# Peptides against a protein of PDB entry 6B4J, part 134

Target 1, 315 residues: chain A of PDB entry 6B4J
Amino acid sequence: DITMQWYQQLQDASMQCVLTFEGLTNSKDSQAKKIKMDLQKAATIPVSQISTIAGSKLKEIFDKIHSLLSGKPVQSGGRSVSVTLNPQGLDFVQYKLAEKFVKQGEEEVASHHEAAFPIAVVASGIWELHPRVGDLILAHLHKKCPYSVPFYPTFKEGMALEDYQRMLGYQVKDSKVEQQDNFLKRMSGMIRLYAAIIQLRWPYGNRQEIHPHGLNHGWRWLAQILNMEPLSDVTATLLFDFLEVCGNALMKQYQVQFWKMLILIKEDYFPRIEAITSSGQMGSFIRLKQFLEKCLQHKDIPVPKGFLTSSFWRS

## One batch from the design tools (peptide; made by RFdiffusion4, then SolubleMPNN)

Design b1_p21_1_s2 (from b1_p21_1, 10 letters changed)
Fold by OpenDDE base, seed 3:
Structure b1_p21_1_s2 (fold): chain B 315 residues (1-315), chain A 21 residues (1-21)
Amino acid sequence: as target 1 above (315 residues)
Amino acid sequence: MEELEKIRKELEEKLKELLEQ
């Protein structure tokens, strides 16, 4: 399976990255520990500062992240921090930055869907300039949300149930699996972030370049989802999340093909989702149904709430 | 990148097949 090979390659690259900076992370040296912490803060704090408040602030955050990744010193926690402080500093920062972007999907976007757009536009812009960060974003995203690939992890012989649950994206703590609502909330956040990334370009970059992971990946994702058997509650939830965030962009890009796909979802895929949806899980199904019916009726996909406008960039 | 492009093409073809059905 080519999709699984791609998944595995990204995971392998991510694991190799971790091994590359192991010396920094495992060091007992006080200076190395300090550098690690400073680099970690420098990589993650700017991402946490991303907000919908002003385009100018977002630009400052972007410039800071880019400067850090470019080997320039940046101010973090009242200190001058540079990836050049350690030979493994760049790899470590790239990994932690990518991890943090995905974490913002998992946490911030999960709670505030509109936050997807400012986070995504920064992530997209950084990905354009630093492809390795993009690959690591995918690796982190795919690991936490296999549905972003998409694939549904399967139970393997000899696997512990908890490990299988973790592979599915559930958090398992003290032999207690995460509640379904919390799980879906986190998955939704990550899918929404992904759907935003694939459609957004950093406005101050070279727009003549092809998006490093653009809408064609959104089309691929939909195609793969539709070629898979639906998973109870998950497929309906994430399909809605994806279409709500990037449906307008896909509509503009693929036009008639997009509408054919939407009709296919309504007429052919819905019955398959319905067949596996229990009465207690109808919420996600109904939400998707209502969204698709509205879109088909109006022959339009609304611009998602929180989409960045020209006025945002002038603020 | 080549592998990803192969995946995309394959999936796009699969989608076309679904739409032609």
Scores: peptide ipSAE 0.024, ipTM 0.619, DockQ to the pose 0.087; fails the geometry check
Fold by OpenDDE base, seed 1:
Structure b1_p21_1_s2 (fold): chain B 315 residues (1-315), chain A 21 residues (1-21)
Amino acid sequence: as target 1 above (315 residues)
Amino acid sequence: MEELEKIRKELEEKLKELLEQ
């Protein structure tokens, strides 16, 4: 399976990255610890500052992240910080930056769906200039949300139940598994972020270049989901999240083929989702149903709430 | 590109089957 090969390749690259900066992370030296902390803050704080407030502020954040990744000194916590402070600094920063983007999907986007767009446009722009950060974003995303690949992890003989639950994307703490609603919120946030990344380009970059991970991956994702048996509650939830965020962009790109896909979802895939949906899980199913019916009736998918307009970039 | 085209073709075939039913 080519999809699983791609998944494994990204996980291997991520693991190799961790090994390359292990000296920095495991150092007992006080200076190395300080550098690590400063680099981690420099990589993650700008991402946490991303908001829907102003395009000018978003540009400042982007420029700061790009400067850091380019080996230039940046101000963080009142200090000048550079990846050149340690030979493993760049690898560490790339990894932590990518991790933080995915974490913003998991936390911020999960709570505020509109936050997907400003985070995604920065992530896309950074990915264009720093492909390794993009690969690490995918690796982190795929590990936390296997449904973003997509695949459904299978229980293997001899596996602990908790490890299987973690593979499925659940948080397990003190032998307590995460509640389904919280799990779905986190997965939704990550899928929404992904759906935003694949359609957005940084407006101050070279738009003549091909998107490093564009809408063709969104089309692939949909096709792969439809070729899989639905998972109870999860498939209906994430399919809705994905289509709400990138359905308009996919419609514009693929036109007639996109509508054929929606008809296939409605006529073939919906009955399969319904067959596995319990009475307690009807909420996600009904929401997807209503969305698809509305889109098919109007022959249009609305631009998602929070989509960045020209007015945002002038602010 | 080849995989995407294969997936598109498979979906089109499935759609045809549904419409002929």
Scores: peptide ipSAE 0.025, ipTM 0.625, DockQ to the pose 0.062
Fold by OpenDDE base, seed 4:
Structure b1_p21_1_s2 (fold): chain B 315 residues (1-315), chain A 21 residues (1-21)
Amino acid sequence: as target 1 above (315 residues)
Amino acid sequence: MEELEKIRKELEEKLKELLEQ
């Protein structure tokens, strides 16, 4: 399975990255600990500052992240910080930055869906300039949300139930599994972020270059989902999230082929979702149904709420 | 790209089956 090979390659690259900066992370030296903390803050704080308020502020954040990744000193916590302060500094920052982007999907986008777009455009722009950060974003995303690959983790003989639940993306703390609503909320945030990344280009980059992980991956994702058996509640939720965020972009890119796929979703795949949907899961099912019916009726997919306009970039 | 094309072909075949019904 080529998809599973790709998944595994990204996970292996992520694990290798962790090993490369292990000396920095495990150091007992006071100076090394200080450098680690400063680098971690420099990598993560700018991402947490991303907002829907002004394009100018977003540019400043992007420039700061790019400067840090380029080996230039940046101001963080009132101190000058550079990845050159430690030989493992760049690998550490790339990993922590990628992790933070995915965390913003899991937390911020999960709570505020419109936040997907400013986070995604920065992530896309950084990925264009720093491909390794993009691979690490995918690795973190795939690990937390296997449905972003997509694949459904399988229970293996001898596996602990808690480990299987974690593989499915559930948080398990003190032998208590996460509530389904919270799980789906987090998965939704990550899928929405991914759907935004694949369609957005940083407006101040070289637009002549091909998107490093563009809409073709969105098309692949949909096709792969449709070739899989639906999973109860999960498929209806995430398919809606994905189509709401990137459906308009896919429609514009693939035109007639997109509508053929949407008809296939409605006529063939949707009944399969219905067949596995319980009464307690009708909310996600109905939401997807209404979305598909509206889109097919109007022969249009609306631009998602929070989509970045030209006015945003002039602010 | 090859996998994507395979998936697209499978999707097109499924679509044809639906349209012929």
Scores: peptide ipSAE 0.025, ipTM 0.622, DockQ to the pose 0.063
Fold by OpenDDE base, seed 5:
Structure b1_p21_1_s2 (fold): chain B 315 residues (1-315), chain A 21 residues (1-21)
Amino acid sequence: as target 1 above (315 residues)
Amino acid sequence: MEELEKIRKELEEKLKELLEQ
């Protein structure tokens, strides 16, 4: 399975990255601990500052992240911080930066769907300049949301139920599994972020270059989802999230082929979703149904709310 | 690219099957 090979390669690369900076992570030296904390803050704080307020502020954040990844000193918490402060500093920063982007998907985007676009455009731009960060974004995303690959983790004999739940993307704390609504909310945020990343390019980059992880991966994602048996509530939720965010972009890119896919979803895949949908899960199903019916009726998919306009970049 | 092409063909085949029913 090519998809699973790709998944595993990314996970292996992520694990190797962790091993590379283990010396920094496990150091008992006070100076090393200070450097680690400074690097962690320098990598994560700019991402948390991403907002829909102004394009100029977004550019400043981007430039700061890029400078840090380029080995230049940046100001963080009133200190000059550089990845050159430790031989493992770059690997650590790349990993923590990627982790933070995905975390903004599961937290910020989950609560505020419009936040997907400013986060995604920065992530896409950084990915273009720093491919390793992009691979690590995917690795973190895939681990937290296997549905972003997509694949459905399988229960293996001898596996603890809690471990299986974690593989499915659930948070399990003190032997308590996350509630389904919270789980779906987090998964939705990550899928929405991913759907935004694959369609957005940093406007101040080299636009002649190919998007490092573009809409072709969105098309692949849809095709893979449709080739899988639906999961109750999950499939209807995430399919809606994905189409709401990137459906307009996919429509423009794939035109007639995209509409054929929507018809296939409506006529073939919908009955399969319905068959596994309980009365308590009808909300996600109905939402997807109404969205698809509206899109097919109007022969259009609206531009998603929060999409970055030219006016945003002039602010 | 080969995988994408395979996926496209599979979708096209599924669509044909639906239209034949």
Scores: peptide ipSAE 0.027, ipTM 0.631, DockQ to the pose 0.063

Design b1_p21_1_s3 (from b1_p21_1, 10 letters changed)
Fold by OpenDDE base, seed 2:
Structure b1_p21_1_s3 (fold): chain B 315 residues (1-315), chain A 21 residues (1-21)
Amino acid sequence: as target 1 above (315 residues)
Amino acid sequence: KEELEKIRKELQEELQKLLEE
């Protein structure tokens, strides 16, 4: 399976990255520990500062992240920090930065869907300049949300139930599995972030270059989802999230083909989703149904709430 | 039904192309 091969390659690359900076992370030296903490803060704090407030602030954040990744010193926590402070500093920062982007998907975007766009445009722009960060974003995303690949993890013989639940993306703490609503909320956030990344370009970059992970991957994702049996509650939820965020962009890009796909969902895929939807899960199904029916009726996909406008960048 | 099958096939072919790139 080519999709699973791609998944595994990204996971392997991520694991190799962790091994590469193990010396930094496991060091008992006080200076090394300080450097690690400074680098971690320098990598993660700017991402946490991303907001929908002003384009100028977003540019400052982008420039800071890019400077850090370029080996330039940046101010963090009142200190000058550089990846050159340790031979493993760049690898560590790239990993932690990518991890933080995905974490903003599962936390910030999960709670505030509109936050997907400013986070995504920064992530996309950084990915364009630093492809390794992009690969690590995918690796973190795929691990936390296998539905972003997409694939459904399978229970293997001898596997503990908790481990299987974790593979499915659930958080399990003290032998308590995460509630379904919280699980879906986090998955939604990550899918929404992904759907935003694939359609957005950093406006101050070289737009002549091809998007490093563009809308073609959105088309791939949809095609793969439609070729899979639906999963109860999950498929309806995430398909809606994906289409709400990137459906307009996909419509513009693929035009007639996009509408054919929507018809296929309505006429062929909906009955399959419905067949596995319990009465308690009808909310997600109904939401998807209403969205698609409205879009097909109007022959239009609305621009998602929170989409960055020209006025945002002038702010 | 035939039209839906055609659409499904087209999507599968597109997926395959994207994976080979």
Scores: peptide ipSAE 0.034, ipTM 0.736, DockQ to the pose 0.691
Fold by OpenDDE base, seed 1:
Structure b1_p21_1_s3 (fold): chain B 315 residues (1-315), chain A 21 residues (1-21)
Amino acid sequence: as target 1 above (315 residues)
Amino acid sequence: KEELEKIRKELQEELQKLLEE
């Protein structure tokens, strides 16, 4: 399976990255520990500062992240920080930055869906300039949300139940599995972030270049989802999230093909979702139903709420 | 334009496959 090969390649690359900076992370030296913490803060704090407030602020954040990744010194916590402070600094920063982008999907976007767009446009722009960060974003995303690949992890003989639950994307703490609603919120946030990344380009970059991970991956994702048996509650939830965020962009890009896909979803795939939906899970099902019916009736998918406009970039 | 046409063709083939299944 080509999809699973791609998944594994990204996971392997991520694992190799971790091994590369292990010396920095495991060092007992006080200076190395200080450098590690400074680099971690320099990589993650700017991402946490991303907001919908002003395009100018977003540009400042982008420039800071790009400068850090380019080996330039940046101010963080009142100190000058550079990836050149340690031979493993760049690999560490790339990994932590990518991890933080995915975490913002998991946490911020999960709670505030509109936050997907400013985070995604920065991530996309950084990915364009730093492809390794993009690969690491995918690796982190795929590990936390296998449905973003997409694939459904299977229980293997001899596997602990908790490990299987973690593979499915659940958080397990003190032998307590995460509640389904919290799980779905986190998955939704990550899918929404992904759906935003694949359609957005940093406006101050070279737009003549092809998007490093563009809408073709959105189409691929839909195709793969439709070729899979639906998972109860999960498929209906994430399919809605994906279409709400990138459906308009897909419609514009693929036109007639997109509408054929949407009809396929409504007429063929939706009944399969219905068949596995329990009375307690009707919320996600109904939401998807209403969305599909509205889009097909109006022959339009609305621009998602929070989509960045020209006015945002002038602020 | 050429790249977009290539992508559209690939996606059309993929979609067609899905519709035939």
Scores: peptide ipSAE 0.028, ipTM 0.652, DockQ to the pose 0.120
Fold by OpenDDE base, seed 5:
Structure b1_p21_1_s3 (fold): chain B 315 residues (1-315), chain A 21 residues (1-21)
Amino acid sequence: as target 1 above (315 residues)
Amino acid sequence: KEELEKIRKELQEELQKLLEE
């Protein structure tokens, strides 16, 4: 399975990255611990500061992250911080930065869908300049949300139920599994972030370069989803999330082919979703149905709420 | 990049087959 090979390759790269900076993370030296904490803050705080307020602020955040990744000193918490403070500093920062982007999908975007766009445009721009960060974003995303690959983890003989639940993306704490609504909310946030990343480019970058992970991956994602049996509640939820965020961009890119795909979803895939949808799960199904019917009727997919306009960048 | 492109192409072909059906 080519998709699973890709998944595994990214996970292996992520694991190798962790091993590379293990010396920094496991150090008992007080100075090393301080450096680690400073680097972690320098990598993660700028991402948490991303907002829809002003394009100028977003540019400052981007420049700070890029400077850090480029080996330049940056100010963080009133201190000068550089990845050169430790031989493993760059690998550590790249990993933590990527992790934080995905975490913002899981938390911020999950609660505020519009937040996907400013986070995604920064992530896309950083990915363009620092491909390793992009690979690590995918690795973190895939691990937390296997549906972003997409694949459905399978229960293996001898596996603990809790481990299987974690593989599916559920949080399990103190032998208590996360509630389905919270699970879907987190998955939705990550899918929405991903859908935004694949369509957005940093406006101050070299636009002549090809998007490192562009809309072709959106088309791939849809193709793979349609080739899979639907999962109860999950498929309807995430398919809606994906199409709401990147459907307009896909429509513009693929035109007639995109509309054929939507018809295929409505006529062929929907009955399969319906067959596995319980009465208590009709909400996600109905939402997807109404969205598709409206789009097909109007022959248009609206620009998603929160999409960054030219006025945002002049702010 | 080449491997990813191969994957994308294969999945696009799969989708195309579904649409022709």
Scores: peptide ipSAE 0.029, ipTM 0.645, DockQ to the pose 0.086
Fold by OpenDDE base, seed 3:
Structure b1_p21_1_s3 (fold): chain B 315 residues (1-315), chain A 21 residues (1-21)
Amino acid sequence: as target 1 above (315 residues)
Amino acid sequence: KEELEKIRKELQEELQKLLEE
């Protein structure tokens, strides 16, 4: 399975990255620990500062992240921080930055769907300039949300139930599995972030370059989802999330093909979703149904709430 | 990059097949 190979390759690359900076992370040296913490803060704090407030602030954040990744010193916590402070500094920062982007999907976007767009445009822009960060974003995303690949993890012989639950993306603490609503909320956030990344370009970059992970991956994602048996509640939820965020962009890009795909979902895939949907899970199904029916009726997909406009970049 | 692009292309072709069915 080519999808699983891709997944595994990204996971392997991520693991290799961790091994590369293990010396920094496991160091008992006080100076190394300080450097680690400074680098971690420098990598993650700017991402946490991303907001929908002003394009100018977003640019400042982007420039700071890019400067850090470029080996330039940046101010963080009142200190000058550079990846050059340690031979493993760049790898560590790239990893932590990527992790933080995904975490913002998991947390911030999960709670505030409109936050997907400013986070995504920064992530996309950084990805364009720093491809390794992009690969690591995917690795983190895929690990936390297998449905972003997409694939549905399977139980393997000898696997602990908790480990299987974690593979599915659930948080398990003290032998208690995460509630389904919280799980879906987190997954939704990550899918929405992903759907935003694939359609957004940093406006101050070289627009002549191809998107490093563009809408073709959205098309791929849909193709894979449609080729899979739906998962109860999950598929309906995430398919809606995905289409709500990037459906308009996909419509513009793929035009007639996009509408054929929507019809395919409505006429062919919906019955499959319905067949596995319990009465208690009808909410997600109905939401998806209503969305698709509305879109098909109007022959339009609305621009998602929070989409960044020209006015945002002038603020 | 090249491997990923290959995968992407294959998956797009899969979708195209679905749309033709």
Scores: peptide ipSAE 0.029, ipTM 0.630, DockQ to the pose 0.084; fails the geometry check

